# Ledger of designs, part 11: peptides against a protein of PDB entry 7PB4

Target 1, 105 residues: chain A of PDB entry 7PB4
Amino acid sequence: KMLNIKEYKEKLLSTLGEFLEDHFPLPDRSVKKKKKNIQESSVNLITLHEMLEILINRLFDVPHDPYVKISDSFWPPYVELLLRNGIALRHPEDPTRIRLEAFHQ
Target 2, 218 residues: chain B of PDB entry 7PB4
Amino acid sequence: DALQMAVGYFEKGPIKASQNKDKTLEKHLKTVENVAWKNGLASEEIDILLNIALSGKFGNAVNTRILKCMIPATVISEDSVVKAVSWLCVGKCSGSTKVLFYRWLVAMFDFIDRKEQINLLYGFFFASLQDDALCPYVCHLLYLLTKKENVKPFRVRKLLDLQAKMGMQPHLQALLSLYKFFAPALISVSLPVRKKIYFKNSENLWKTALLAVKQRNR

## One batch from the design tools (peptide)

Design b1_p10_1_s1 (made by RFdiffusion4, then SolubleMPNN; from b1_p10_1, 4 letters changed)
Fold by OpenDDE base, seed 4:
Structure b1_p10_1_s1 (fold): chain B 105 residues (1-105), chain C 218 residues (1-218), chain A 10 residues (1-10)
Amino acid sequence: as target 1 above (105 residues)
Amino acid sequence: as target 2 above (218 residues)
Amino acid sequence: MLRLMIEELV
């Protein structure tokens, strides 16, 4: 069972990788450090592929608490995309936590 | 400068200790509105104020007024638009603010300095077609953004599904016609050839202001 | 759409 899930995970991530890169690329933050106060948090955004990988890994590693805390590396459009398409769900009591939807089980 | 003081007020947020918070807020808001409608705002001012309007830092009424006065003096930074789209996804803005933002984005489209990064957001805008309130404005935006490389079989299927659900909406027909132009082999459905492209609220709130901006920059 | 793609991959 675990081997089939791992193989499935790898196949899913591999197939999605090209699609996600082509259709949902990260915006090029031209970090032109112009001076002032907008905390352009130098936080490196992760790809949508990496975000999905984190969610899938959490579901497999901690199935009783499959929720991932949304970090500053999570680009908000990606979070919304996952939620809106029913790929992820918010924690009912903590909107800062999301999990992969059970259709991957 | 009164404008710099007003922008600085919105950027720093309301100082807790001010007894007359509402009067101060209104004063600064009127300052921004007056300058924006008369002269337009600098790209840096739009960057700051647009983020504030969408961050949920202030109430919906204030955010709406700020967004309505996001009129450029010359150009809008593409980075400001990317940041704005990010804020829309955080869920702190109202549905009416989202609609107003897409109307603003369509109205200001020609004043955005670059479109390379906005084109990368194509998939996110396309996903927003499922929102019935946003759909007319998103179709208009996509009509402006769509290139041949964006026309994919899965997007064609989604548009046809939306048409089946919503009927033959003028804004959806306009987008489908453009898709058929780029990829006629993907769209077997006969589209009405000669209908005038119609988008809802083609007369935007900013028409007069944008004419004035174009005249000042000629 | 992304869901459909994921579902098709499942």
Scores: peptide ipSAE 0.046, ipTM 0.782, DockQ to the pose 0.175; fails the geometry check
Fold by OpenDDE base, seed 1:
Structure b1_p10_1_s1 (fold): chain B 105 residues (1-105), chain C 218 residues (1-218), chain A 10 residues (1-10)
Amino acid sequence: as target 1 above (105 residues)
Amino acid sequence: as target 2 above (218 residues)
Amino acid sequence: MLRLMIEELV
């Protein structure tokens, strides 16, 4: 049973990967800003695929508390995309936490 | 100079000790407005002020005034637009500010230095079509951004669904016509041959300012 | 849209 869930998860993520990369890529921060001293927080943004993977993993690993804390690595447009499309939900008491919407529950 | 002091004020925020916070704010805001409408703003100034206007650091009235004076001297950095879209998604700005931003983005589109990263945001803009207040301006933006590779069956379906919901809106028809041009096989519906694509351009708040910018950069 | 795609995949 667990193997089937993992395989299903991997298949889902794999299938979504190409679509997400094509339609919702991260903006290239590749503007080599010359090292002037401005502490622009070098927070590495994760892909939408990685974000979904985190949410899916949390749902499976901790089903009683399936919420993930929004980190600085979460690109705000991705968070909004997931929320607006009903893919994710905010925690009712903590707007900094989101969960994957269980489409099958 | 006075502009640098004003921008610095907005960036750093009000010094706690000032008894006349509102007068100081108004002074700096007027400075920015005056320079922006007369000469335009440098790309760096727009970068700073645009982020401030969308971050929710100040009240809606202030944010609206800042956004209205985001007039370039020469160009707007694409990076500023990407950051701005990020701020819109954080949800700290009002709905009216979002509408104004999309109006601004359409109005200033030709002054943005590059479009590569903005094109990557196509999916996010497309998702914003569901907002009735944004839809006219987003359609116009998408009309400017759409390439053949963006025209997908699922997007066609979504546009047709929106048309079914909202009726035959001129802005939706314009975008659908463009989609049909790129991918005629995906759109079986006969679109009325509108001789002129009418986006609500009549209310471009920046028309006079943009003419002045174009004249200075010729 | 993305939801529908996910729903079709899930």
Scores: peptide ipSAE 0.044, ipTM 0.792, DockQ to the pose 0.203; fails the geometry check
Fold by OpenDDE base, seed 3:
Structure b1_p10_1_s1 (fold): chain B 105 residues (1-105), chain C 218 residues (1-218), chain A 10 residues (1-10)
Amino acid sequence: as target 1 above (105 residues)
Amino acid sequence: as target 2 above (218 residues)
Amino acid sequence: MLRLMIEELV
């Protein structure tokens, strides 16, 4: 049972990786305009693939608390994409936390 | 400068202690509106104000007025548009603001300095086609953005499904015709050869201002 | 759409 879940996870992530890279790439933030001190926090955004991997891992590793806190590395369009497509759910009491929706229930 | 003071007010937000918050807000809003419609706004001013309008910092009425006066003097930074799309996804703006933004984006499309990063957002725009209120404007935007590499079998299926659901909408037919142009093998359906592509006139709100911008930049 | 794609991948 555990091997099948791990294999399924790996297959899911591998298959999604190519699709997500092709269709939902990160915007290049590299336009270093020089001067003004708007502390756009140089937070490195993670890929949608990495975000899904985090969510999947959390679901498997901590099934009783499968929620991940939305960090500054989470690009808002990705969060919205996951929520709108029913891939992720917000925590009912804490909108800063999201979980992967259990597709197998 | 009055404009700089107005932009600075919106950026910093209302001073909590001001008894006359509404009068001050209205004064600064009118300043921005007057300059925007007469001269257009600098790319930096649009960057700041567009971000504010979509962040949910102010009420919907204020956000709508700010967004309506996002008229460039010369160009709009692509980065400002990417940030704006990010804010749309945070869900702090109203549905009407989202519609207005897509109308604005279509109207101002030619004034955006670059398209490379906006093209990377193609999938996000395409996902917004399911919103009936956004669909006409998103189709127009996608028509402007679509390249051959964007035309995929799953997107064709989704457009055909939308057509089955919504009927033969002019904006959807326009986009499908472009898809068929790039990938004729993916679209077996005979599309009516329309001599003219008709999108909903998104630019009507800014038509006069856009003509003035084009004249100043010739 | 992404769900359908996930479902098709699954």
Scores: peptide ipSAE 0.041, ipTM 0.790, DockQ to the pose 0.156; fails the geometry check
Fold by OpenDDE base, seed 2:
Structure b1_p10_1_s1 (fold): chain B 105 residues (1-105), chain C 218 residues (1-218), chain A 10 residues (1-10)
Amino acid sequence: as target 1 above (105 residues)
Amino acid sequence: as target 2 above (218 residues)
Amino acid sequence: MLRLMIEELV
């Protein structure tokens, strides 16, 4: 049973990956290295697929605390997309944490 | 303030118990419309109302009226546009509302305070080119946003494929011409030298209001 | 569409 769930998860994630790459590609942040001295840490943004994968994995790995901390690698439009679609929820006490919505309850 | 009360009504939503829901809604909607067309709206008011119009909280008729009166007093916040685009992805708004939004975005483009985050949405806009109803307006938006760094081989292929499917559309030719300007090596196809770029005039709905905004902010 | 796809994943 667990193996079938894992394989199904991987297949679904792969299918989602193609869809998300086609419809929601990361913007080419031209890192204009403006030479100004502020260490704007070139935070590498993750794809929407990678973000969903993190959320899904957290739900499966830690079902009692399925929340993921929003990092600087999380592109704000993607976070808003997930939240506004009801795909993800913010933690009620910590707005920096989000979880995948459990649609099967 | 009547406007603040109206915005607050749309933000909180209709009180379930009121028998006169429709009259109250219409009153507040007219208040927003009157202020927007006369004076424009503050950036904060646009932030609230624009998101409401795209959230699917109200019916299509109400959403359309709200969106039509998203006229800035001075500027539109880039953050409001980013939030609005996220709502488009949610799919709770009608196709007509999406078209109206892109028309609005093109018309109001110069009034957006910053373009850095909007430029990051380039991929989202580009993905919307496949929608036949959106395509003319998305091409115009992309024409305004496109930088050399956005011109990639895969996007060129998608535009050429779209042209093969839809034919030689003026808006698509305009975008392809810009792509060829930035990356001539990627576009071997001879584009007709059209002296005039013709986009559907998105500004027509707001032309008078936009002139007034420009005059007030001079 | 995206929501439906994710609902199938969970």
Scores: peptide ipSAE 0.040, ipTM 0.634, DockQ to the pose 0.332

Design b1_p10_1_s2 (made by RFdiffusion4, then SolubleMPNN; from b1_p10_1, 3 letters changed)
Fold by OpenDDE base, seed 2:
Formats: sequence, structure tokens, C-alpha cells
Structure b1_p10_1_s2 (fold): chain B 105 residues (1-105), chain C 218 residues (1-218), chain A 10 residues (1-10)
Amino acid sequence: as target 1 above (105 residues)
Amino acid sequence: as target 2 above (218 residues)
Amino acid sequence: MLRLMVEELV
């Protein structure tokens, strides 16, 4: 029974990943390496799937403080998408922190 | 030149020590406005100024004026649009600025050099349909962007749900009609045969400027 | 749809 639940969750995650890749892909940043010496730290943006995984994991690992700090790797459209669809919530006192919505509470 | 100085001012921000900050700001803003409406702006200038207008660096009045003068001399880079969409999602701009941006995007759509990356943003634009203030303009944008591959059952359902909630809006009907054209099997509802697709004229703010740009680039 | 998919994971 537990194995079936794990496999089911893995399938769901895979299906979600495919859906997110198809409908909410990252834009190709033309890394125009303009040689200007400004160390524009090529901040690697994470996928929406990875962002959701981080939020889900935080909810399970630290349920009493399920908030994740928004890093530079968080593409703003993804954050907005999660917030707008009621999937995530901003911390009431710190707008730089978000949590997964508690759907079953 | 005066334009480069003005763009540089907006990019670097006001020098803290100037007592006449407002006069300097107004001078540079007028410089940008004058050049934009007479000659249009280079793609690089639009890239800089568009992001500034949406970043929340300046007040809403300034941002609105900058955005209104984002008129291309030739083309707008799709990269500028992608960056702009990112700034919209940061939440530092007003709702009115967001509306103005979508109006601008629709009006300037033909002047964007490439559409490949903008097409990848389809899902994000579609998600913005739930915003009542944005919905008419987003529908128009989606009408311009929609390809057969974008027409999915879940999006059809969402549009029908929006129609049920908001009533039969002309902009929703226009988008649904396009969806039905691409995927007639997904839309069983008889759409009224409206002979004329009606979107709010987003281009009205730039009509004269756009005509001038088209004439210059012929 | 996205919300429903996430709800099923949690």
C-alpha cells in the first residue's frame, strides 16, 4: 500500500513536471555575454517544477514554519503564478517569504 | 546627446545631492517624450526605459509617462518584452500600469522583432485572464498569440467558466471564436456569429505615432 | 488545473 502511494505520487509529480514544461517553460535567456565586466551573476533560474518541489518539501520538513525565502533563482512570473492561483501564500510580515497553501486544512 | 543623457539619468537614478530633482526629472522625461513621439526610440532605449517604468524605481506618474512613450523607431526586442513581463510579476507597479502595459503590448505587437519567446509566455498571459481589469486586453493579446497547439481542453473550460462568471463579453467571445476555429470539437457551445470581432482599441493612444513608424519603415 | 494537480500531491 505505501509503495503504491509513493509510485502514485511519483507519477503525479512526473505528470505535473510535463505539464509545467509544456505550458510554463522558462524563456530562453539569450545570454548575450556582453563582455561588460559587470559580474552580472548569471543567476540560474529554477523551473516551476523545482520551485514547487522546494515548497512541498519545506511544508513537510518544517510544518510549523513552512515558508521559503524567495531567491534570485525564483523567476517572478512563477511566483506570481503560484500566488495568483492560490497555490502559495506570502508571509504576512515578510513579502520575501512564501509558503505552499494548506489545501486540506 | 540629450536623449542619452536622459536615458542615463533614468538608468542610474537621481543624484542624491541635487536640490532640483523634480526639475531635472521633468527635463529628462520631456526629452524622452519628444524624441519618442517624433522619431521613435531605438530598441536599446526601449529595453532600458521599459524595465525602469515597470521596476517601481519611480512613482506611478513617471512610470505611466515613460510607458506611454515606448514608441519604437523600428523594432522592439522580444527580450525587452520578456523582461517587462517579469517586472509586472514582481508587483512593484500599479494596476493601472499593468493595464497600460498590456494595451501597449497589443498596440506594439507588430513591431516586436520575434515572437518565439513571447509565445512561450502564453500560459502566463492566460493565467492573467482572471484579473477583471486585465481581461479585455489579455484576451486581445491571446487572440494575436493563439496557435492551434495552445488550444487545450483545460483552457477552453477556463474561458467558459470566465464567461459564466462575467457574462458574454465581446473580448471573451472573440477569443472563444478563435479557439473554436482551431479546435471545433472542444467547443460544443454555439457562439453567436458576430460579424465583427470587437476589442477595445488599445492602439488609440499611439495611433498617430504608429502610423508614423509604419511610414518611416516602408 | 494547476492548483488541482498540486493539491493531489500534497
Scores: peptide ipSAE 0.388, ipTM 0.837, DockQ to the pose 0.324
Fold by OpenDDE base, seed 5:
Structure b1_p10_1_s2 (fold): chain B 105 residues (1-105), chain C 218 residues (1-218), chain A 10 residues (1-10)
Amino acid sequence: as target 1 above (105 residues)
Amino acid sequence: as target 2 above (218 residues)
Amino acid sequence: MLRLMVEELV
């Protein structure tokens, strides 16, 4: 029974990953290193899949404070997508922090 | 160059020490407006100014005026559009600015140098259909972007749900008709065969300027 | 759809 649940979760994660890659990919910033001194802080953007993993893990690891701070690696369209679809919520007092929605409460 | 000074002012922001901040702002804004409407702007100038207009650095009135003069001399960089979409999601621009941006994007669509990265944003544009103010313009944009691979069952369902909520809107019917063309098996509903697809004329604000751009690039 | 997929994981 436990093996079937693990396999099922892995399949769901894989299906979600494929869906996110197909429909919400990161734009290819061909960072052509044009040498211009704009310190474009080469902040590596994380995928939507990675962002969701962070939110899910935080909810399970720290259920009393399930909020994640929005970093520069968080692509704004992904944050907006999660908020608009009711997947994530902003902290009521700190708009720089978001949590996964509690779907089962 | 007066234009370079104006762009530099908007990029660096107002220097605190100027007692005449408003006069200086107006002077530089008029410079940008005059050049944009007469000659168009270089792709690099549009890149800088478009980001400024959507970043919330200035007030809504200034942002609106900047966005209205985002007229290309030749082309708009696709990268500028991708960056702009990111700024729209940060929530520092007004609803009216978002509407104006989508109108601009539709009007300037043919002047964007590449479409590969914009096509990757299809899902984000589709998610904006739920905004009643944006819906007509987003439908028009999606009509321009939609490929067969974008027509999925969940998107068909969402469009039909929107139609049930909003009624038979011309812009929604146009998009549904295109979806039916690519995937007739997914849309069993009889759509009225409209011979003419009508979108809101988003181009009206820039019609004269766009004609001038086309004439210069011949 | 995305919400439902996430709900099933959580």
Scores: peptide ipSAE 0.413, ipTM 0.858, DockQ to the pose 0.323
Fold by OpenDDE base, seed 3:
Structure b1_p10_1_s2 (fold): chain B 105 residues (1-105), chain C 218 residues (1-218), chain A 10 residues (1-10)
Amino acid sequence: as target 1 above (105 residues)
Amino acid sequence: as target 2 above (218 residues)
Amino acid sequence: MLRLMVEELV
């Protein structure tokens, strides 16, 4: 039973990953325009899959404080996508923190 | 150059010590407006000012005026559009600014230098169809962006659901017709063969400016 | 669709 649940979750994660890659890929920021020192903060953006993984893990690991701080690696369109689809919620007092929605409550 | 000074003002922000902040702001805004409508703006100027208009750095009135004068001299950088979409998602701009942005994006679509990265944003634009205020403009944008690979069963279902909710809207019908063209097996509903797809083009705020841009680039 | 997929993971 436990093995089947793990395998099922892995398959779901894989399917989700494929879906996210196909429909919500990161834009290629690699347009190295040479000259102007616009300090575009070299912050590597994480994938939507990675973002969801962080949120899911936080919910399971720290259920009493399931909020994750939005870092510079969080692409704003991904954050908005999660919020608009009811997948994530902002902290009521700190808009820089988000949590995964509790779907089974 | 007066334009460079104006752009620099918006980029750096108002110097706190100026007693006449509003007069200075208005002066620079008028400078940008005048140049934009007469000659258009360089891609670099559009990049700076578009981000400012959507970042929430200034009030809604100022942001609206800046966005209305985002008229290219030649081209708009795709990167500027991608950055702009990011700013829209930060939530610091008003709903009216979002509507105006999508109107602008549709109006200026042909002047964007590349479409590869914008096409990657297809899913994000599609997610905005649920906003009733944005829906007509997003449908038009999606009509311009849609490729065969974008036509998926779940998107077809969402469009049909929207049509059921909103009725037979011309903009939804146009997009559904395009979807049916690419994937006829996914759309069993008989769509009226409309010979002419009519998006609300009549209210293009930039019609005269766009004609001038096209004439300068011929 | 995205929400449903995430709901199944949680």
Scores: peptide ipSAE 0.387, ipTM 0.836, DockQ to the pose 0.346
Fold by OpenDDE base, seed 4:
Structure b1_p10_1_s2 (fold): chain B 105 residues (1-105), chain C 218 residues (1-218), chain A 10 residues (1-10)
Amino acid sequence: as target 1 above (105 residues)
Amino acid sequence: as target 2 above (218 residues)
Amino acid sequence: MLRLMVEELV
């Protein structure tokens, strides 16, 4: 039974990954390095899949404080997408922290 | 150049506690407005100023005025639009600024140099349909962006659900008609045959300026 | 759809 659940979760994660890549890809930073010193801080943005993994892992690892701090690697449209769809919640006192919604509680 | 000084002011922010901060701000804002409406702005200037207008660095009144004068001399960079959408999601801009941005985006759509990255944002724009204030303008934007590949069963369902909630809105009907055109098998519902597609007139604010831009680039 | 997919994972 546990093996079937793990395999099922892996399949779901894969399907979710494909869905996210198809419908919510990161914009290609055409880093045309035109020489103007705009230090576009080459902050490497993470995928929406990676963002969800971070949120899920935090919920399981630290259930009493399941909040993740929004870093510069978090693309704002992804954060908004998660919040708007009820997948994530902002911390009531710290808007820089978000958690995965507790769907089964 | 007066324009470069004005753009630099907005980019770097007010350096010194000058006693006349408001007068200086107004002077630079008027400079940007005058050049934008007369000649248009370079793509680089729009990139800088658009980000400033949406970043929450200045007050809503200033941001609104900056956004209203985001008129291109030639083209707008798609990268500027992608960055702008990112700023909209940070939540530091007002609802009215968001509406104004989508109106601007629709009005300036033909002046954006490339559409590939904007097309990648399709899912994000589609998610914004749930916002009642944005819905008319987002429908118009999606009408311009929609390709056959974007028409999926789950999006059809969401549009039909939205129609059930909001009623038969002209902007929603226009988008649904386009979806039916690309994927008739996904939309079993009979759509009224509308001879004319009606969107809210988002272009009215820039109509004269856009005509002037088109004339200069012919 | 996205929410449902995430709900099934959690």
Scores: peptide ipSAE 0.401, ipTM 0.858, DockQ to the pose 0.324

